Peptides against a protein of PDB entry 5HOI. Designs and how they scored, part 217

Target 1, 351 residues: chain A of PDB entry 5HOI
Amino acid sequence: FRYMPFSPAGTPFGFTDRRYLTMNEVGYVSTVKNSEQYSITVSFFDVGRFREYHFEDLFGYDLCFLNEKGTLFGQSKTGQIQYRPHDSIHSNWTKIIPLQAGERITSVAATPVRVIVGTSLGYFRSFNQFGVPFAVEKTSPIVALTAQNYRVFSVHYSQFHGLSYSLSELGTSSKRYYKRECPLPMSLPNINSDMKKDANLDYYNFNPMGIKSLFFSSYGDPCIFGSDNTLLLLSKWRSPEESKWLPILDSNMEIWKMSGGKETTDIHVWPLALAYDTLNCILVKGKHIWPEFPLPLPSEMEIRMPVFVKSKLLEENKAILNKKNEIGADTEAEEGEEDKEIQIPVSMAAE

## One batch from the design tools (peptide; made by RFdiffusion4, then SolubleMPNN)

Design b1_p22_3_s1 (from b1_p22_3, 11 letters changed)
Fold by OpenDDE base, seed 4:
Structure b1_p22_3_s1 (fold): chain B 351 residues (1-351), chain A 22 residues (1-22)
Amino acid sequence: as target 1 above (351 residues)
Amino acid sequence: SSKIKETREEIKKIVEEREKEE
């Protein structure tokens, strides 16, 4: 197993010279290979709020985190990081993170007030927005990071213990843990089932954990979107005994419902953010489970607990159709090709 | 939201386009 650099909603190059380093509700960061160099573009969904900018990357940044104030870049092997404010009033800064032999930066996160670097050896490094260090902590190997304000959601991996998570607050004087290396009930990619498609193997090689993204909700709850296309939300994290992961959206099920129960194996959700009860995402059409270029406009999905089993809905609809056919035997056969749209019960639309 | 409705319409359209190509 090799620790790969992770960025929220980052995409592989695949067979192309370009990829998304990261994307979220603010925008998207792309990189294009140009011989030995890279051209990075930072684009925004709100074009009225921020101006797109680009720069030449001589370092080959493979880590990125975008926020409302700036973009953090990292190079997993060299330990170089760069923070670029969106506003020209604030200066860019660079730093080299000291790495041991074989150590990699595995994830970076940035808020308007904190910069966080996580490594394959479990070094957790915290900085302010100006790159002034606060602390270095040794944890289990870090595979993913996200942050909102002073809060950090970290995902850890151990070969012996699997996935764990931490939720911490990086105050001015100390780090507080709300959760510390607790088990993360997320399914890992199943190599044997999912790798039948070459596109899935490419993605697995890019992201062995299958974490498409992780973010904080608008309410400040940790969210993670795994390879199973289920959005998990950590509820009640302030109460250690009451804290639980909620599967708040099965995106494959939701796409299937939105289609009227048709086949949707060619449509994928790519998660951006959770705003209130709405998942902001990119709808991906095609062979790849990740967005290509150009980036489609963000789509929205309402979060819903996966209470309904597809098989039951299909059985119920067959039973309704059979009952309609039993009742309809007396009224003349208008052969209207009634599009067999699965009537989703209205009760599911009103919660 | 209006955007959730648009998302549903987009998904339907993608499926309808595929079913016309088969």
Scores: peptide ipSAE 0.508, ipTM 0.930, DockQ to the pose 0.796
Fold by OpenDDE base, seed 2:
Order: sequence, then C-alpha cells, then structure tokens
Structure b1_p22_3_s1 (fold): chain B 351 residues (1-351), chain A 22 residues (1-22)
Amino acid sequence: as target 1 above (351 residues)
Amino acid sequence: SSKIKETREEIKKIVEEREKEE
C-alpha cells in the first residue's frame, strides 16, 4: 500500500497528458503536462459568476481543493501549497509545509475561513484563509479531507484497523470533535473482482482507497462516495449515540432504473455534490469510470435508500411479461420483439 | 426536477445508441 495524493473527484492521467485535479458543484480544475511544466486551468459551471483562468505550474501540483472563493493547490512530495483567490483583488499566497523523510501531503481542503493539510504520518495542520497557522495535531494517517465553513471531515487509514473518520470544528481558540477516529463502514476496492479491466487497475493505482469523492451536503452532513458507487451520508452526528451512516443512493441501481432496466455496465456516476435530496454528478460513458475531456455537463439524481433487490425486480418483470404473453396468445398479433421496457414500480422510478 | 428528467433522457439515449451499434 502507498499513500497517494487525494483530491475530491480527481481523475488519473491514464494514457493521456491531462487530468482533472478536482471537481465539485463550483467547477473543475484541470492540468495538462507540457514537457517538464504543467498548465492548470480553473473552470466554473456558472460562467456568469466567475471567469475561467489559467497559469503555468512549475511545481507539479497533484493536490487541489476548489471552493466559492478560491483554489488551494498542493504538492504531495515537496510540501508546497498555494492559495489562489478567484477574485483578482486578493493576492495569491504560497507556503512550504515542513515534511519529515518519507512524509507526504495526502489531502488538502480549503473554505473561505480555513485551510487544512493532512499527511501520511497523520499530521493535521490548520490555517486561516491567509495561511496563518493555528495548530498542528497528530492523528492516524490521513487519506482524505473535505471542509465546509469551520467543519472538517477527515478519513484515516490504518493497516490494522482499516478506515476511520473524524468530524471536527475549527473554532478561533480550539478544535472540537463531534467524531474522533470512529470506524468508517465503507467497502475498499476488491483487487480480485474489480481489477478484471486494465482501466480499473490504473484507477486503483491512482486511488487505492477507492474514495471517488467526499463532501458536506447542503445541510452540513458528511458524505462519502466509494468504489462500490454507493453514497453514504452521516446522519445525527451531533448525537454520538444516534449517529449512523445511511446508504442514501446506490448509483448503479439508479442508472439501471433510469434506463428502464437495461444493461448499464458502461455508464458510471462521478459524484460532485449533494444539494438537498439531489446528487449532482457527471455521467461517464466508456472504458474509464472517470470523466474524460471535454467534461460533460453535470447531471442530477434523486437520492433513494436501496430497499429493493435488482434480482427480485427482474423476476417480477419476467413474471409480468409471461402473464402478458399468456393473455396475448389468443390474439395472433405478431407484435415484434420490441424491447419491452422493464416496468419498474412507480415507487422506485425516479420522478 | 427538470434536470433529473434530462438525466433519465440522457441515460436512455446512451443505451439506444449502444443498441444501434450492436
């Protein structure tokens, strides 16, 4: 196992010279390799709110976090970070994070009020939006970070204990924990089952944890989207005894329903954000499970707890088709093999 | 929402395009 740099919804290079460093509901950050340099572009979905901008990257930034006010960049090996406000009125700043031998920055996050850096040795470093340090804490090794306002959702990895998570609030004078290194019930990528396609091996080498993204919902609940394509939401996190992870969307099942029950093994959800009861995502078609270039427009899916089993729905639909064919046998209408759309129960159909 | 409907139409179109290529 190697600690890899993680950014929310970041993509690998694959066989190309370009990738997405990060993407969310605000926009997407791309990097193109030009010999020994990189060209970074920060693009926005709301083109009326922000102007796209680009710059030359001499450092090879491999970490990124985009928010409504600016973009945080990081270099996992050198410890360099840069914050670039979207507004030209505010100055860019650069800082070097001190790293020990073999230590890597594994994730970075930024809000309008906080900057957070997590490392492979479990160093959690907090700053204000101007790069002034608050504190350094040592935790279990950090593999992913996201933040909203003063709140931080961190994912940790131990070879002995697997995945854990923390939820904390970074006040002006102190850090408060709502959750501290609690078990995270997310499935890790299964090398033997999932790596049958070379494209899945490339993605696993880029992201061994299979965390496609993590974010806060519009209600401020921590969300995580794993390699199993299930969206997990942490409910009731203010009450430690009542807190639980809810599987609020099986995206593979939802794509299958939206298709009318056809084969959809070539269609993938790439998560961006959760706004109310709607997952904002990119629909990915093709050989790779991640978006290529150009980026498709964002799609929306309604969240639904997976209460029904796909196999039972297929059996019920076959039974309905057989009954219709038995009743229709008295009328010799050679209605051809029209691809009879699977009657998904109205309660299961996304409206 | 209108966008959820558009997403369903996009998924259907992707499936129909594949079925025409087979």
Scores: peptide ipSAE 0.504, ipTM 0.928, DockQ to the pose 0.746; fails the geometry check
Fold by OpenDDE base, seed 1:
Structure b1_p22_3_s1 (fold): chain B 351 residues (1-351), chain A 22 residues (1-22)
Amino acid sequence: as target 1 above (351 residues)
Amino acid sequence: SSKIKETREEIKKIVEEREKEE
């Protein structure tokens, strides 16, 4: 197993010279390779709130985290990090994170009040927004980070225990755990079934955990979107005994429903954020499961717990169609084989 | 929401475009 740099909703280069370093509800960060240099662009969905900016990257930043106040960049091998406020009021700062031999920065996160760096050796480093260090803690190896305000959602990986997660709050004087290295019930990518397509192998090599993104909901609940295209939400995390992961959206099932029950194997959800009861996402059409350039406008999906089995709905609809054809045999109306939209029960149809 | 409706229309359009290319 090789630890790879993770950024929320980051995309691989593939066969191109460009990729997204990260994207969320605020915007998207792209990098373009130009010979030995990179050009980074920070773009925003709300063009009235922030001005797009770019800069030359001489370090080859492979980690990124975007928030409403700035962008954090990191270089996984050198340990260099840079914070760039979106406004000109605050100065950019750069810092080198000390790395041991073979250690990598695996993930970075930033809020308006905290900067977090996680490593392949499980070093969890916390800073304020000005790069002043608070603490260093050693945990299980960190593979992904996200943060909102003072809260941090961390994903850990052990060869012996698989995926675990922590939920912590970074106060001024101490770190509080709500959850500490608890089992994460997320499916890992299935190398044998999914890797038959070269594009899936390229994505696996970029992101071997299959974590497309992780974020906090608008209500402050940890969310994770895996390779199975299921959105998991950590419910009741304030009550340790009551806390559970909820599969709040099967995105493949939702796309299938929204299509009227047609084949949708070429349509993919790329997660951005969860706002209230809606997943903000990019709809991806084509060979790659990740968005290419230019970035499509964000789409919205309503969250719905997967209660129905697709196969049973298809069987029930076939049985209804067969009964209608048995009754309708006496009336000559050659109403052509219009692809009759599968009658999805009203409780399943998103309004 | 209006955007959820737009998303449904976009998905339908993508499917219809594919079915015309087959």
Scores: peptide ipSAE 0.501, ipTM 0.928, DockQ to the pose 0.753; fails the geometry check
Fold by OpenDDE base, seed 3:
Structure b1_p22_3_s1 (fold): chain B 351 residues (1-351), chain A 22 residues (1-22)
Amino acid sequence: as target 1 above (351 residues)
Amino acid sequence: SSKIKETREEIKKIVEEREKEE
């Protein structure tokens, strides 16, 4: 296992000179290789709210987090971080995070009030939006971070215990834990099944945990989207004994339903954010499971608990078709193009 | 929402385009 730099909804280069460093509901950050340097562009979905900007990156930033006030960049090996406010009123700042031999920054997060840096040795470093340090804490190795306001959702990895998570609040004087290194019931990428396609191997090498994105919902609930394309939401996290992960969307099942039960192996959900009951995402068509260039417009999917088994729905539809064929054998009715649309139960048809 | 409907229409279109190429 190797600790790789994680950014929410970040994409690999693949066979190209360009990738997305991060994307969410605010916008997307792209980087292009230009010989020995990179050109970074920060783009926004609401073009009326923010102006797109670009800069030359001489450091090779491989970590990024975008929020409504600015963009945090990080270099996993050198420990350099840069915060760039979207507004020109506030100055950019840079800092070097001290790293031990073999330590890497694995994830960074930024809110309008906090900057967080997590490392492969489990150093959790917190700063204000101006890069003033609050604390350094030693945790289990950090593999992913996200933050909203004062709250931080961290994912940890141990070779012995697998994935765990923490949920904390970074006050002015103290860190409060709501959850501390609790088991995370997320499926890891299965090398034997998923790696049969070269594109999946490239993605696994980029992101060995298979965490496509990590965010807070609009209600402030931690969300994680893994390699199984299931959106997990942490419910009731304020009540330690009642807290549970809910599989609120099987995106492969939802795409299959929205298609009328057709084959959808070439259509992929790339998660951006959860707003109320709606997953904001990019629909990806083709061989790669991640968005290419140009970025498609964001799509929306309604969250739904996966109650139905695809095989049962297919068997029920076959049984309905067989009954229609038995009834149709007695009437010389024309071979009209039987609308091969699988009758999905109305309760599952997205209105 | 209108966007959820648009997403369904987009998915259907992608599938129909593929089924015409096969």
Scores: peptide ipSAE 0.504, ipTM 0.929, DockQ to the pose 0.776; fails the geometry check

Design b1_p22_3_s2 (from b1_p22_3, 15 letters changed)
Fold by OpenDDE base, seed 3:
Structure b1_p22_3_s2 (fold): chain B 351 residues (1-351), chain A 22 residues (1-22)
Amino acid sequence: as target 1 above (351 residues)
Amino acid sequence: SERIKQTREEIKQIVEEEEKKE
């Protein structure tokens, strides 16, 4: 296993010279290889609120986090981080994170009030928005970070214990844990099943945990979207004994429902954010499970617990069709276009 | 929502375009 740099909804280069460093509900950050340098562009979905900007990157930033106030960049090997406010009022700042031999920055997160750096050795470094350090904590190896306001959702990996998570609040004087290195019930990528397509191998090499994204919902609940295309939400995290992960969306099942029960191989959900009861996502068309260029407009999916068995729905619909054909055998064959759409019960159809 | 309906239409269109290529 190798610790790779993680950014929320970041894409690999694949066979191209360009990739998304990160994307969310605010916008998307792209990087293009240009000889020995990179050109970074910070783009926004709300073009009326924010102005797109670009800069030359001589460091090869491989970590990124976008928020409503600025963009945090990081270089996993050198330990360099840069914060760039979207406004021209606040200055950019750069800092070098001290790394031990073989240590890498694995993830970075930024809010309007906090900057967080996580490493492959489990160093958790916190800063204010101006790069002033608060503390350094030693945790299990960090593989992913996200943050909202003062809250941090961290994912950890151990070879012995698998995935764990922490939920913490970074106050002015102290860190509070709501959850500390608790088991994360997320499925890891299955090398034998998922790697049948070269594109999946490229993605696995880029992101071996299969975490497509992690974010806080609009209600401030930690969310994670894994390689199984299931959105997990941490419910009741304020009550340690009642806290549980809820599978609030199987995106493959939702695509199947929305398609009228057709098996699709070339439609993929790429998660951006959870706003209320809707997953903001990119619908990816084609062989790659990640967005290419240009980026499609964001789509919305309603969250729904996967309580239905696809096979049972198919059997029920076949039984309905067979009954219609048995009844229709005695009356004239109006060759009405067989509406081959599986009637999904209205309670299962997205409104 | 109107956007969820649009997403359904987009998925249907994509699937219909794939079925026309096979």
Scores: peptide ipSAE 0.339, ipTM 0.874, DockQ to the pose 0.794; fails the geometry check
Fold by OpenDDE base, seed 4:
Structure b1_p22_3_s2 (fold): chain B 351 residues (1-351), chain A 22 residues (1-22)
Amino acid sequence: as target 1 above (351 residues)
Amino acid sequence: SERIKQTREEIKQIVEEEEKKE
């Protein structure tokens, strides 16, 4: 196993010279290889609120986190981080994170008030938005980070225990844990089944954990989107005994429903954010499970608990079709291609 | 939302375009 640099909704280069370092509801950060350098562009979905900017990257930043106030960059091997405010009021700052031999920065996160750095040895480093350090904590190896305001959602990996998560609040005086290295019930990528497609192998080599993204919802609930294309939300995290992961969306099931029950292999959900009951995402067309260039416009998908089994829906629709055929024997109604649409019960469209 | 409707239409169109290529 190798710890790879993770950024929320980051994409691999694949066979190209360009990739997305990160993307979310605010925008997307791209990097292009230019000989020995990289050109980084920070783009925004709300072009009226923010102006796109670019700069030359001499360090080869492989970690990124975008927020409403700035962009955090990191280099996994050198330990260099840079914060770039979107406004011209605040200056950019750069810092080197001290790394041990073989240690890598595995993830970075930034909010308007905090900067967080996680490493392959489980060093959790916290800073304010100006790069002033608060603390260094030793945890289990960190594989992913996200943050909202003062809250941090961290994913950890142990070869012995698999995936775990922590949820913490980084106050001014102390770190509070709501959850500390609790088991994360997320499926890991299945190398034997999923690697039959070359495109999946490239993605697995880029992201061995299969975490497409992690974010906080608009309500401040931790969300994670794994290789199984299921959005998990941590519910009731304020009550440790009541806290549970909810599979609030099976995106493959939702695509199948929205298609009228057609099986497709060339459409994929790429998660950006969860706003209320709506997943903001990119609909990816083609063989790659990640967005290519140019980035499509964000799409919205309603969250729905995957309560229904495809087989039951198909059986029910066959039973409805058989009943229609038993009743319809007297009406020469042209069986148009429209009669093959799986009627999704209106109740499933309103929950 | 209107965007959720649009997403559904986009998914339908993509799948119909795939079926026309097979």
Scores: peptide ipSAE 0.340, ipTM 0.876, DockQ to the pose 0.783
Fold by OpenDDE base, seed 2:
Structure b1_p22_3_s2 (fold): chain B 351 residues (1-351), chain A 22 residues (1-22)
Amino acid sequence: as target 1 above (351 residues)
Amino acid sequence: SERIKQTREEIKQIVEEEEKKE
């Protein structure tokens, strides 16, 4: 196993000279290879609120985190990090993170008040928004980070224990844990089943954990979207005894429902954020499971607990169609195409 | 929401375009 640099919703280069370093509800960061350098562009979905900007990257930043106030960049091998505020009034800053031999920065996160760096050796480094260090903690190897305000969601990997997670709050004087290296019930990529397509192998080599993204919901709940295309939400994390992971969306099941029950292999959900009961995502068309260029506009999906089995929904739809055909023997045949909507009971919004 | 309706229409259109290529 090799620790790879992870950024939320980051894409591989594939066979191209360009990729997304990260994307979320704020926008997307792209990088293009230009001979020995990279050109980075920071783009926004709300073009009225933020102005797109670009710069030349001589370091080859392979880590990124975008928020409403700025962009954090990192170089996994050299330990260089750069914070670039979106507002030109605030100065950019650069810092080198000390790395041991073979240590990599595996993930970075930034909020308006905190910068976090995680490494392949499990060094958790915290800073303020100006790059002033608070503390260094030794944890299990960090593979992914996200943060909201003072809260940090970290994913850890051990060859012996698999995936774990922590949820912590970075106060002014101390770090509080709500969860510390608890088991994460996320499915890892299945090399034997999923790697039948070369595109899936390229993605696995880029992201061996299959974590497409992780974020906090608008309610401040940790969310993770794995290779199984299931959105997991950590419910009741303030109560250690009641805390549980909820599978709040099977995106493949949702595509199947939205298509009218058609099996499709060339539509993929790429997660951006969870706002209330709605997943913001990119609908990816074609062979690659990740978005290419140009980036499509974000789409919205309603979250629903995957309580229904496809076979039962197909049987129920056949039973409804048969009942309509038994009742509709006397009324004109033309209205029959619109009514193929699978009636899903409304009551399955995750509380 | 209107965006969820647009997502349904987009998925339907993609599926119909794929079925026309087979």
Scores: peptide ipSAE 0.341, ipTM 0.877, DockQ to the pose 0.793
Fold by OpenDDE base, seed 1:
Structure b1_p22_3_s2 (fold): chain B 351 residues (1-351), chain A 22 residues (1-22)
Amino acid sequence: as target 1 above (351 residues)
Amino acid sequence: SERIKQTREEIKQIVEEEEKKE
């Protein structure tokens, strides 16, 4: 196993000279390799609120986190981090994170009030928005980070215990845990089944945990989207005994329903954010499970717990079609093909 | 929402374009 640098919804280079370092509801950060240098572009979905900017990267930043106030960059091997505010009123700052031999920065996160750095040795480093350090804590090895305001969602990996998560709040005086290294019930990529396609091997080498993204919902709930294309939400995290992971969307099941029950392998959901009851995502067309260039416009999917089994829906639809064919033998009324929509019972959409 | 309807139509169109290539 090798710790790789993780950024939310980051993409591999693949066979190209360009990739997305990160993307979310705010925008997307791209990097293009130019000989020994990189050109980074920070782009926004709301072009009226923010101005796109670019710069030359001499360090080869492989970590990124985008928020509404700025972009955090990191270099996993050197320990260099840079924060760039979107507004020119605030100065950019750069810092070197001290790394031990073989230690790497595995993930970075930034909010308007906190900067967080996680490492392959489990060093959790916290800073304010100006790069002033608060604390260093030793945890299990960190593989992914996200943050919203003062809250941090961290994913940890142990060779013995698999995936775990923590949910913490970085106050002014102390770190509070809501959850501390609890089991994360996310499926890891299945090397034997998924690696039959070369594109999946490239993605696995880039992201061996299969975490496509992690974010906080608009309500402040931790969300994670794994290689199984299921969105998990941590419900009731304020009540430690009642807290549970909810599979709030099977994106493959939703694509199947929206297609009219057609099996497809060439449509993929790439998660950006969860706003209320709607997953913001990129619909990826073709063989690659990640978006290429140019980036498509974001699409929206309604969250729905996967209560329906495909086999039952297909049996019910066959039974309805057989009944329509038995009745339709006597009446020539050409009621059009449009009514083949799988009637999903309306009652499960509102709770 | 109207955006969810657009997502459904986009998915339908993609699948129909793939079926036309097979």
Scores: peptide ipSAE 0.336, ipTM 0.875, DockQ to the pose 0.837

